# Designs tried in a protein design run: peptides against a protein of PDB entry 4U39. Part 16

Target 1, 302 residues: chain A of PDB entry 4U39
Amino acid sequence: SIKVIGVGGGGNNAVNRMIENEVQGVEYIAVNTDAQALNLSKAEVKMQIGAKLTRGLGAGANPEVGKKAAEESKEQIEEALKGADMVFVTAGMGGGTGTGAAPVIAQIAKDLGALTVGVVTRPFTFEGRKRQLQAAGGISAMKEAVDTLIVIPNDRILEIVDKNTPMLEAFREADNVLRQGVQGISDLIATPGLINLDFADVKTIMSNKGSALMGIGIATGENRAAEAAKKAISSPLLEAAIDGAQGVLMNITGGTNLSLYEVQEAADIVASASDQDVNMIFGSVINENLKDEIVVTVIATG

## One batch from the design tools (peptide; made by RFdiffusion4, then SolubleMPNN)

Design b1_p9_4_s2 (from b1_p9_4 with Y4H)
Fold by OpenDDE base, seed 5:
Structure b1_p9_4_s2 (fold): chain B 302 residues (1-302), chain A 9 residues (1-9)
Amino acid sequence: as target 1 above (302 residues)
Amino acid sequence: SVFHVGKKP
């Protein structure tokens, strides 16, 4: 089974966005120290952590409170994660609950023997130096606790949105990028396409790989596959080129009109931009909600 | 490079 755990406000917003976009084949768990925020979760499983420590009032933007809250609720987290083959831990780094609790939850998942993937954001520069410093500590702790850590630099989202984009929409786009990171992997396992991957294939690319980068490309029209692939490998979300990655996981998602030729064309573009010795795996996914769009997601590991 | 072309359905 695949479980997605949203940790704290940003992680829970991402989980809500996943549920709203009907991401299939995953179980959703919402974790928070704030009971009121947790009540707004659409997840089937809702877990309040650190009830004694915080009394449901949240972590006060303190990562040490988030950490201690997860430690207090360790047995409940273990029970909720039991029997998962794969666990996604999603959070916005820089806050109290997400920054502190996500590494603890990730370690619990890893200790249970699940393939543990972190999908986290760095805060925007405008959120201030304190959040950046807290996020750096949380990301460092996540690296030790996961098999693969996808880090989304929120400042790079500002390169893919209009300059006049309201702050609330920039945060919604961050939630959407977190969704795309989880869905780009989970769909390869859970959603049939023209080329299916199994969990063992994904595990080979993601097990004990440390930091990963994600690129996303979306295109329409006659050259949509090639354009989507080119956008993915040149994505602003890639803090480095995919050249030099030891592993590449590629998802090619399209509608019912997705052709095998388009899948091959997109895969060839990503392969040509990757190292010759790269372990590349790719899957294709059919999403009936996509009409003329192709979405290419690239995850570079190592 | 092990291109694991996933199994066609």
Scores: peptide ipSAE 0.007, ipTM 0.519, DockQ to the pose 0.155
Fold by OpenDDE base, seed 4:
Structure b1_p9_4_s2 (fold): chain B 302 residues (1-302), chain A 9 residues (1-9)
Amino acid sequence: as target 1 above (302 residues)
Amino acid sequence: SVFHVGKKP
């Protein structure tokens, strides 16, 4: 089974976005120290952590409270994650609960023998230096606790969105990028396409790889496959070029009109931009909601 | 089938 665990406010917003976008083949768990925020989760499983420590009042933006809250609730987290083959831990880093609890939850998943993937955001610079410093500490702790950690630099989202985009929409786009990171991997396992991957293929690319970068490209029209692939490898979300990656996981998602030629064209572009010795694995997914669009997701590891 | 895009010789 694949489990997605949203940790704290940002992680829970991302999980809500995944549910709203009908991401298939995954079980959703919402974790928070704030009981009122947790009640707004759309997840089937809702877990309040640190009930004794916080009394459901949240972590007060303190990562040490988030950490201790997860430690207090360790047995409950173990029970909720038991039997998962893969666990996605999603969080907005820089806060209290997400920053402190996500590494603890990730370690619990890893200790249970699940392939543990972190998909986290680094806060926007406008959220202030304190959040950036807290996020850096949480990201460091996540790297030790996961098999792969996808870090989304929120400031790079500002290069994709209009300059007039309201702050709330920038956060919604961060939630959407978290969704795309989870879905781009989970669909390769859970959703049939023209080229199917199994869990063992994904595990080979993601097991004990440390930090990863994600690129996304979307295009329409006659050259949509090539354009989507070019956008993915040049994505502002990539803090570095993919040519330095030791492994690449690629998802090519299209509608029912997706051709094998388009899949091959997109794969060849990503391969040509990657190192010659890269271990590249690609899958294709059919999403009937993508009428004329192709979405290429690239995850660069190593 | 995992298509490894093999090195072009």
Scores: peptide ipSAE 0.008, ipTM 0.464, DockQ to the pose 0.214
Fold by OpenDDE base, seed 1:
Structure b1_p9_4_s2 (fold): chain B 302 residues (1-302), chain A 9 residues (1-9)
Amino acid sequence: as target 1 above (302 residues)
Amino acid sequence: SVFHVGKKP
């Protein structure tokens, strides 16, 4: 089974976005120290952590409170994650609960023998230096606790949205990029396509790889496959080029009109931008909601 | 060598 655990406010917003976009084949768990915020989750499983420590009033933007809250609730987290083959831990880094609890939850998942993937955001620079420093500490702790950690730099989202985009919409786009990172992997296992992957294929690329970068490209029209692939490998979300990656996981998602030629064209573009010795695995997914769109997701590991 | 592990259905 695949489980997605959203940790704190940002993680829970991302989980809500996944549910709203009907991401299939995954179980959703919402975790928070704030009981009122947790009640707004769309997840089937809602877990309040650190009830004794926080009394449901949240972590007060303190990562040490988030950490201790997860430690207090360890047995409940273990029970909720037990029997998962794969666990996604999603959070917005820089806050109290997400930053402190996500590494503890990730370690619990890894100790249970699940393939543990972190999908987390760095705060925007405008959220201030304190959040950025807290996020750096949380990301460091996540690297030790996961098999693969995908880090999304929120400031790079400002390069893919309109300059007039309201701050609230920039946060919604961060939630959407977290969704795309989880879905780009989970769909390769859970959703049929022209080229299917199994869990063992994904595990080969993601097991004990440490940090990962994610690129996303979306296009429509006659050259949509090539355009989507080029956008993915040149994505502002890639803090480095995909050259030098030891492994590449690629998802090519399209509607019912997705052709094998388009899949091959997209894969060849990503392969040509990667090192000759890269272990590249690619799958294709059919999503009827995309109609004429192709979405290419690239995850570079190593 | 790019190993394309694609299982055709």
Scores: peptide ipSAE 0.007, ipTM 0.525, DockQ to the pose 0.167
Fold by OpenDDE base, seed 2:
Structure b1_p9_4_s2 (fold): chain B 302 residues (1-302), chain A 9 residues (1-9)
Amino acid sequence: as target 1 above (302 residues)
Amino acid sequence: SVFHVGKKP
């Protein structure tokens, strides 16, 4: 089974976005220290952590409170994650609950023997230096607790949105990029396509790889496959080129009109931009909602 | 480059 655990405000917003986009084949768990925020989750499983510590009032933007809240609730987290083959831990780094609790939850998942993937955001620079410093500590702790850690630099989202984009929409786009990171992997296992991957294929690329980068490309029209692939490998979300990655996981998602030729064309472009010795695996997914769109997601590990 | 082409359904 695949479980997605959203931790704190940003993680729970991302989980809500996944549910709204009908991401299939995964169980959703919402975790928060704030009981009121947790009530707004669309997840089937809702877990309040640190009920004694916080009394449901949240972590007060303190990562140490988030950490202690997860430690208090360890047994409950273990029971919720038990029997998962794969666990996605999603959070916005820089806050209290997400930054502090996500590493603890990730370690619990890893200790249970699940393939544990972190999908987290760095805060925008405008959120201030304190959040950036807290995020750096949380990311460091996540790196030790996961098999793979996908880090999304929120400032790079500002390069893909309009300059007049309201701050609230920039956060919604961060939630959407978190969704794309989880879905880009989970769909390869859970959703039928032209080329299916199994959990063992994904585990080979993601097990004990440490930090990962994600690129996304979307295109329409006659050259949509090539354009989407080129956008993915040149994505602003990639803090470095995919050249030198030890592993590449690629998802090529299209509508019912997605051709095997388009899948191969996109895969060849990503392979040509990767190291010759890269372990690249790719899958295709059919999403009837995409119509004429192709979405290419690239995850570079190592 | 060993392309592990995912198993066709």
Scores: peptide ipSAE 0.007, ipTM 0.518, DockQ to the pose 0.155

Design b1_p9_4_s3 (from b1_p9_4 with Y4H V5S)
Fold by OpenDDE base, seed 3:
Structure b1_p9_4_s3 (fold): chain B 302 residues (1-302), chain A 9 residues (1-9)
Amino acid sequence: as target 1 above (302 residues)
Amino acid sequence: SVFHSGKKP
């Protein structure tokens, strides 16, 4: 089974966005120290952590409170994660709960033998130095606790949105990029396509790889496959080119009109931009909601 | 290592 755990405010917003986008084949768990915020989750499983420590009032933007809250609730987290083959831990880093609890939850998942993937954001520079420093500590702790850690630099989201984009929409786009990162992987396992991958394929690319980068490309029209692939490999979310990658996981998602030719064209572009010795795997997913769009997601590991 | 290949495609 695949479980997606949203940890704290940003993680729970991402989980809500996944549910709203009908991401299939996953179980959703919302975790928070704030009981009021947790009640707004759309997840089937809602877990308040650190109830004794915080009394449901949240972590006060303190990662140590988030950490201790997860430690207090360890047995509950273990029971919720039991029998998972794969666990996604999603969070916005820089806050109290997400930053402190996500590494603890990830470690619990890993200790249970699940393939543990972190999908997290770095705070925007405008959120201030304190959040950046807290995020750096949380990311370091996540890197030790996961098999693969995808880190989304929120400042790079500002390169893919309009400069006039309201701050609240920039945060919604961060939640959407978290969704795209989880879905780009989970769909390869859970959603049928033209080329199916299994859990073992994904595990080969993601097991004990440490940090990963993600690129996303979306296009329409006659050259949509090539354009989406080119956008993915040149994505601002890629803090580095994919040519240094030891492993590449590629998702080519399209509507019912997606052709094997388009899948091959997209795969060839990503392969040509990758190292010759790269372990590249690609899957194709059919999403009827995309109509004429192709979405290419590239995850570079190693 | 996080792939900092300096070549933008």
Scores: peptide ipSAE 0.005, ipTM 0.403, DockQ to the pose 0.043; fails the geometry check
Fold by OpenDDE base, seed 5:
Structure b1_p9_4_s3 (fold): chain B 302 residues (1-302), chain A 9 residues (1-9)
Amino acid sequence: as target 1 above (302 residues)
Amino acid sequence: SVFHSGKKP
């Protein structure tokens, strides 16, 4: 089974966005120290952590409170994660709960023998130096606790949105990028396409790989596959080129009109931008909600 | 491995 655990406010917003986009084949768990925020979760499983420590009032933007809250609730987290083959831990880094609790939850998942993937954001520069420093500590702790850690630099989202985009929409786009990172991997296992991957294929690319980068490309029209692939490998979300990656996981998602030719064309573009010795695997996913769009997601590891 | 920054075009 695949479980997605959203940790704190940003992680829970991402989980809500996944549920709203009908991401299939995954179980959703919402974790928070704030009971009121947790009540707004759409997840089937809602877990308040650190109830004794925080009394449901949240972590006060303190990562140490988030950490201790997860430690207090360790047995409940273990029970909720039990039997998962794969666990996605999603959080916005820089806050109290997400920054502190996500590494603890990730370690619990890893200790249970699940393939543990972190999908986290760095705060925007405008959120201030304190959040950036807290995020750096949380990311370091996540890197030790996971098999693969995808880090989304929120400041790079500002390169893909309009200059006049309201702050609230920039946060919604961060939630959407977290959704795309989880879905881009989970769909390869859970959603049939023209080329199916198994969970063993995904494990080969993601097990004990440490830091990963994600690129996303979306396109329409006659050259949509090639354009989507080119956008993915040149994505602002990639803090570095995919050249030098030891592993590449590629998702090519389209509607019912997705052709095998388009899949091959997109795969060839990503392969040509990768090292010759790269372990590249790719899957093709059919999403009936996509009409004329192709979405290419690239996860580079190593 | 830390990905090497590709050259800015």
Scores: peptide ipSAE 0.006, ipTM 0.412, DockQ to the pose 0.038; fails the geometry check
Fold by OpenDDE base, seed 1:
Structure b1_p9_4_s3 (fold): chain B 302 residues (1-302), chain A 9 residues (1-9)
Amino acid sequence: as target 1 above (302 residues)
Amino acid sequence: SVFHSGKKP
């Protein structure tokens, strides 16, 4: 089974966005120290952590409170994760609960033998230096606790959105990028396409790889496959070129009109931008909601 | 390997 755990406010917003976009084949767990915020989750499983420590009042933007809250609730987290083959841990880094609890939850998942993937955001620069420093500590702890850690640099989202985009919409786009990172992997396992992958394929690319980068490209029209692939490998979310990656996982998602030629064209573009010795695995997914759109997701590891 | 951040496309 595949489980997605949203940790703290940002992680729970991302999980809500996944549920709203009908991401299939995954179980959703919302984790928070704030009981009022947790009640707003759309997840089936809602877990309040650190009830004795916090009394449901949240972590006060302190990562040490988030950590201790997850440690207090370890047995409940273990029971919720038991029997998972894969666990996604999603959080907005820089806060109290997400930053402190996500590494603890990830370690619990890994100790249970699940393929453990972190999908987390760095705060925007405008959120201030304190959040950036807290996020750096949380990301360091996540790297030790996961098989693969995808880090989304929120400041790079500002390069994708219009300059007039309201701050609330920039946060919604961060939630959407977290959704795209989880869905781009989970769909390769859970959703049929023209080229299917199994869990063993994904595990080969993601097991014990440490940090990963994600690129996303979306396009429509006659050259949509090539355009989506070019956008993915040149994505502002890629803090480095995919050149030098030891592994590449690629998802080519399209509507019912997705052709094998388009899948191959997209794969060839990503392969040409990658090292010759790269372990590249690609799958295709059919999503009837995309109509004329193609979405290419690239995850570079190593 | 740490992706060397230095090669801008």
Scores: peptide ipSAE 0.006, ipTM 0.408, DockQ to the pose 0.038; fails the geometry check
Fold by OpenDDE base, seed 4:
Structure b1_p9_4_s3 (fold): chain B 302 residues (1-302), chain A 9 residues (1-9)
Amino acid sequence: as target 1 above (302 residues)
Amino acid sequence: SVFHSGKKP
């Protein structure tokens, strides 16, 4: 089974966005120290952590409170994650609960023998230096606790949105990028396409790889596959060029009109931009909602 | 079927 665990406010917003976008084949768990925020989760499983420590009043933006809250609730987290083959831990780094609890939850998932993937955001620079420093500590702790850690630099989202984009919409786009990171992997396992991957293929690319970068490209029209692939490998979300990666996981998602030619064209572009000795795997997914769109998701590891 | 991009000879 695949479980997605949203940790704290940002992680829970991302999980809500996944549910709203009908991401299939995954079980959703919402974790928070704030009981009122947790009640707004759309997840089937809602877990309040650190009930004794926080009394449901949240972590006060303190990562040490988030950590201790997860430690207090360890047995409940173990029970909720038990029997998962794969666990996605999603959080907005820089806060109290997400930053502190996500590494603890990830370690619990890994200790249970699940393939543990972190999908997390760095805060925007405008959220202030304190959040950036807290996020850096949380990201460092996540690296030790996961098999793969996808880090989304929120400041790079400002390069792909309009300059007039309201701050609230920039946060919604961060939640959407978290969704795309989870869905780009989970769909390769859970959703049939023209080229299917199994869980063992994904495990080979993602097991004990440490940090990963994600690129996304979306296009329409006659050259949509090539354009989507080019956008993915040149994505502002890639803090480094893909040619330095030791492993590449590629998802090519299209509507029912997705052709094998388009899949091959997109794969060849990503392979040509990658190192010659890269371990590249790719899958295709059919999503009837995309109609004329192709979405290429690239995850670069190593 | 995992298409490994085989190096063409």
Scores: peptide ipSAE 0.006, ipTM 0.443, DockQ to the pose 0.204

Design b1_p9_5_s1 (from b1_p9_5, 7 letters changed)
Fold by OpenDDE base, seed 2:
Structure b1_p9_5_s1 (fold): chain B 302 residues (1-302), chain A 9 residues (1-9)
Amino acid sequence: as target 1 above (302 residues)
Amino acid sequence: SRKITLILQ
């Protein structure tokens, strides 16, 4: 089974966005120290952590409170994650609960023998230096606790949105990029298709790889596959080029009109931008909601 | 809605 655990406010917003976008074949778990915020989760499983420590009032933007809250609730987290083959841990780094609890939850998932993938955001620079420093500590702890850690630099989202984009929309886009990171992987395993990756293929690419980079490309029109692939490999979300990656996971998602030629064209572009010795796996997904849109997601590991 | 995943080996 695949479990997606949203940790704290940002992680739970991302999980809500996944549920709203009908990401299939995954179990959703919402974790928070704030009981009121947790009640707003759309997840089937809701877990309050650190009830004794926080009394449901949240972590007060303190990562040490988030950490201790997860430690207090370890047995409950273990029971919720038990029997998962894969666990996605999603959080916004820089806050209290997400930054502190996500590494603890990830370690619990890994110790249970699940393939543990972190999908986390760095805060925007405008959120201030304190959040950036807290996020750096949380990301460091996540690297040790996961098999693969996808880090989304929120400041790079500002390069793909309009300059006049309201701050609230920039956060919604961060939630959407977290959704795309989880869905880009989970759909390869959980969504029945013409060609399915098995969990073993994904495990080979993602096990003990440390940090990963994610690129996303979206396009429409006659050259949509090539354009989406080019946008993915040149995505502002990539902190480095995909050249030098030991592994690449590619998802090509389109509507019912997605052709095999378009899939091949997109795969060839990503392969050509990757090292010759790269272990590349790719899948295509049909999403009837995309109509004429193609979405290419590239995850570079190693 | 049949999501079809095509994986080219």
Scores: peptide ipSAE 0.006, ipTM 0.386, DockQ to the pose 0.131; fails the geometry check
Fold by OpenDDE base, seed 4:
Structure b1_p9_5_s1 (fold): chain B 302 residues (1-302), chain A 9 residues (1-9)
Amino acid sequence: as target 1 above (302 residues)
Amino acid sequence: SRKITLILQ
């Protein structure tokens, strides 16, 4: 089974966005130290952590409180994650709960033998230096606790949105990018396409790989496959080029009119931008909601 | 779907 665990405010917003977009084949778990925020979660499973420590009042933007809250609730986290083959841990780094609890939860998932993938955001620079420093510490702790850590640099989202985009919409886009990171992987396992991957294929690329980068490209029209692939490999979300990656996981998602030729064309573009010795795995997904759109997701590991 | 709220005591 695949489980997605949203940790703290940002992680829970991302999980809500996944549920709203009908991401299939996954179980959703919402974790928070704030009981009021947790009540607003759309997740089927809701877990309050650190009830004794915080009394449901949240972590006060302190990562040490988030960490201790997850440690207090270790047994219940273990029970909720038990029997998962894969666990996505999603969080907005820089806060109290997400930054402190996500590494603890990830370690619990890994110790249970699940393929553990972190999908986390760095805070925007405008959130202040304190959040950036807290996020850096949390990301470092996540790297040790996961098989693969996808880090989304929120400041790069500002390159793909209008400059006049309200701060609230920038956070919504960060939640959407977290959704795309989880869905881009989970759909390869859970959703049939023209080229199916199994869990063993994904495990080969993602097991004990450490940091990963994600690129996304979307296009329509006659050259949509090539354009989507080119946008994915040049995505602002990539902090570095995909050259030098030891592994590449690629998702080509299209509507019912997605052709095998388009899948091959997109895969060839990503392969040509990757090292010759790269272990590249690609799958295709059919999503009837995309109609004329192709979405290419690239995850570079190593 | 039964929303299970685990309030950890």
Scores: peptide ipSAE 0.019, ipTM 0.599, DockQ to the pose 0.016
Fold by OpenDDE base, seed 1:
Structure b1_p9_5_s1 (fold): chain B 302 residues (1-302), chain A 9 residues (1-9)
Amino acid sequence: as target 1 above (302 residues)
Amino acid sequence: SRKITLILQ
């Protein structure tokens, strides 16, 4: 089974966005120290952590409170994650709960023998230096606790959105990028396409790989496959080129009109941008909600 | 819709 655990406010907003977009084949768990915020989650499983420590009032933007809250609730977290083959831990780094609790939860998942993938954001520069420093500490702790850590730099989202985009919409786009990172992997396992991958294929690319970068491309029209692939490998979210990755995981998602030619064209573009010795695996997914759009997600590991 | 790619290092 695949479990997605959203940790703190940003992680729970991302989980809500995943549920709203009908991401299939995953179980959703919402974790928070704030009981009022947790009640707004759309997840089936809602877990308040650190109830004795925080009394449901949240972590006060202190990562040490988030850490201790997860440690207090360790047994309940273990029970909720038990029997998962794969666990996604999603959080907005820089806050109290997400920054402190996500590494503890990730370690619990890894100790249970699940393939543990972190999908986290760095705060925007406008959120201030304190949040950025807290996020750096949380990311370092996540890197030790996961098999693969995908870090989304929120400032790079500002390069993708319109300059007049309201701050609230920039946060919604960060939630959407977290959704796309989880869905880009989970769909390869859970959703049939023209080329299916199994869990063992994904595990080979993602086990004990450390940090990862994500690029996504979306396009429509006659050259949509090639355009989507080019946008993915040149994505502003890629802090480095994919030339140098030891592994590449590629998802080509389209509607019912997705052709094998389009899948091959997209795969060839990503392969040509990768190292010759890279272990590249790719799958295709059919999503009926995509009419004329192609979605290319590339995950470069190592 | 705009898409964002993951690279693992």
Scores: peptide ipSAE 0.000, ipTM 0.359, DockQ to the pose 0.044; fails the geometry check
Fold by OpenDDE base, seed 5:
Structure b1_p9_5_s1 (fold): chain B 302 residues (1-302), chain A 9 residues (1-9)
Amino acid sequence: as target 1 above (302 residues)
Amino acid sequence: SRKITLILQ
């Protein structure tokens, strides 16, 4: 089974966005120290952590409170994650609960023998130096606790949105990028397409790989597959080029009109941008909601 | 619709 655990406010917003976009084949778990915020979750499983420590009043933007809250609730977290083959841990780094609890939850998932993938955001620079420093500590702790860590630099989202985009919409786009990262992987396993991967293929690419880079490309029209692939490998979300990656996971998602030729064309572009000795796996997913769009998601590991 | 399942070996 695949479980997605959203940790704290940002993680829970991302999980809500996944549920709203009908991401299939995963179980959703919402975790928070704030009981009122947790009640707004759309997840089937809702877990309040650190009830004794925080009394449901949240972590006060303190990562040490988030950490201790997850440690207090370790047994309940273990029970909720039990039997998962794969666990996605999603959070916004820089806050109290997400930054502190996500590494603890990730370690619990890994200790249970699940393939543990972190999908987290760095705060925007405008959120201030304190959040950046807290996020750096949380990301460091996540790297030790996961098999693969995808870090989304929120400042790079500002390169793909209009300069006049309201701050609230920039956060919604961050939630959407987190959704795309989780869905880009989960759909390869859970959603049948033209080319299906199994969990063992994904595990081979993602197990004990440390930091990963994610690129996303979306296109329409006659050359949509090539354009989407080119956008994915040149994505502003990539902190580096994928040419040095030892492993690449690619998702090619299209509508019912997605052709095998388009899949091959996109795969060839990503392979040509990768190392010659790269272990590349790719899956094709059919999403009837995309109509004329193609979405290419690239995850580079190693 | 025939789901064409290509298993990449």
Scores: peptide ipSAE 0.000, ipTM 0.428, DockQ to the pose 0.066

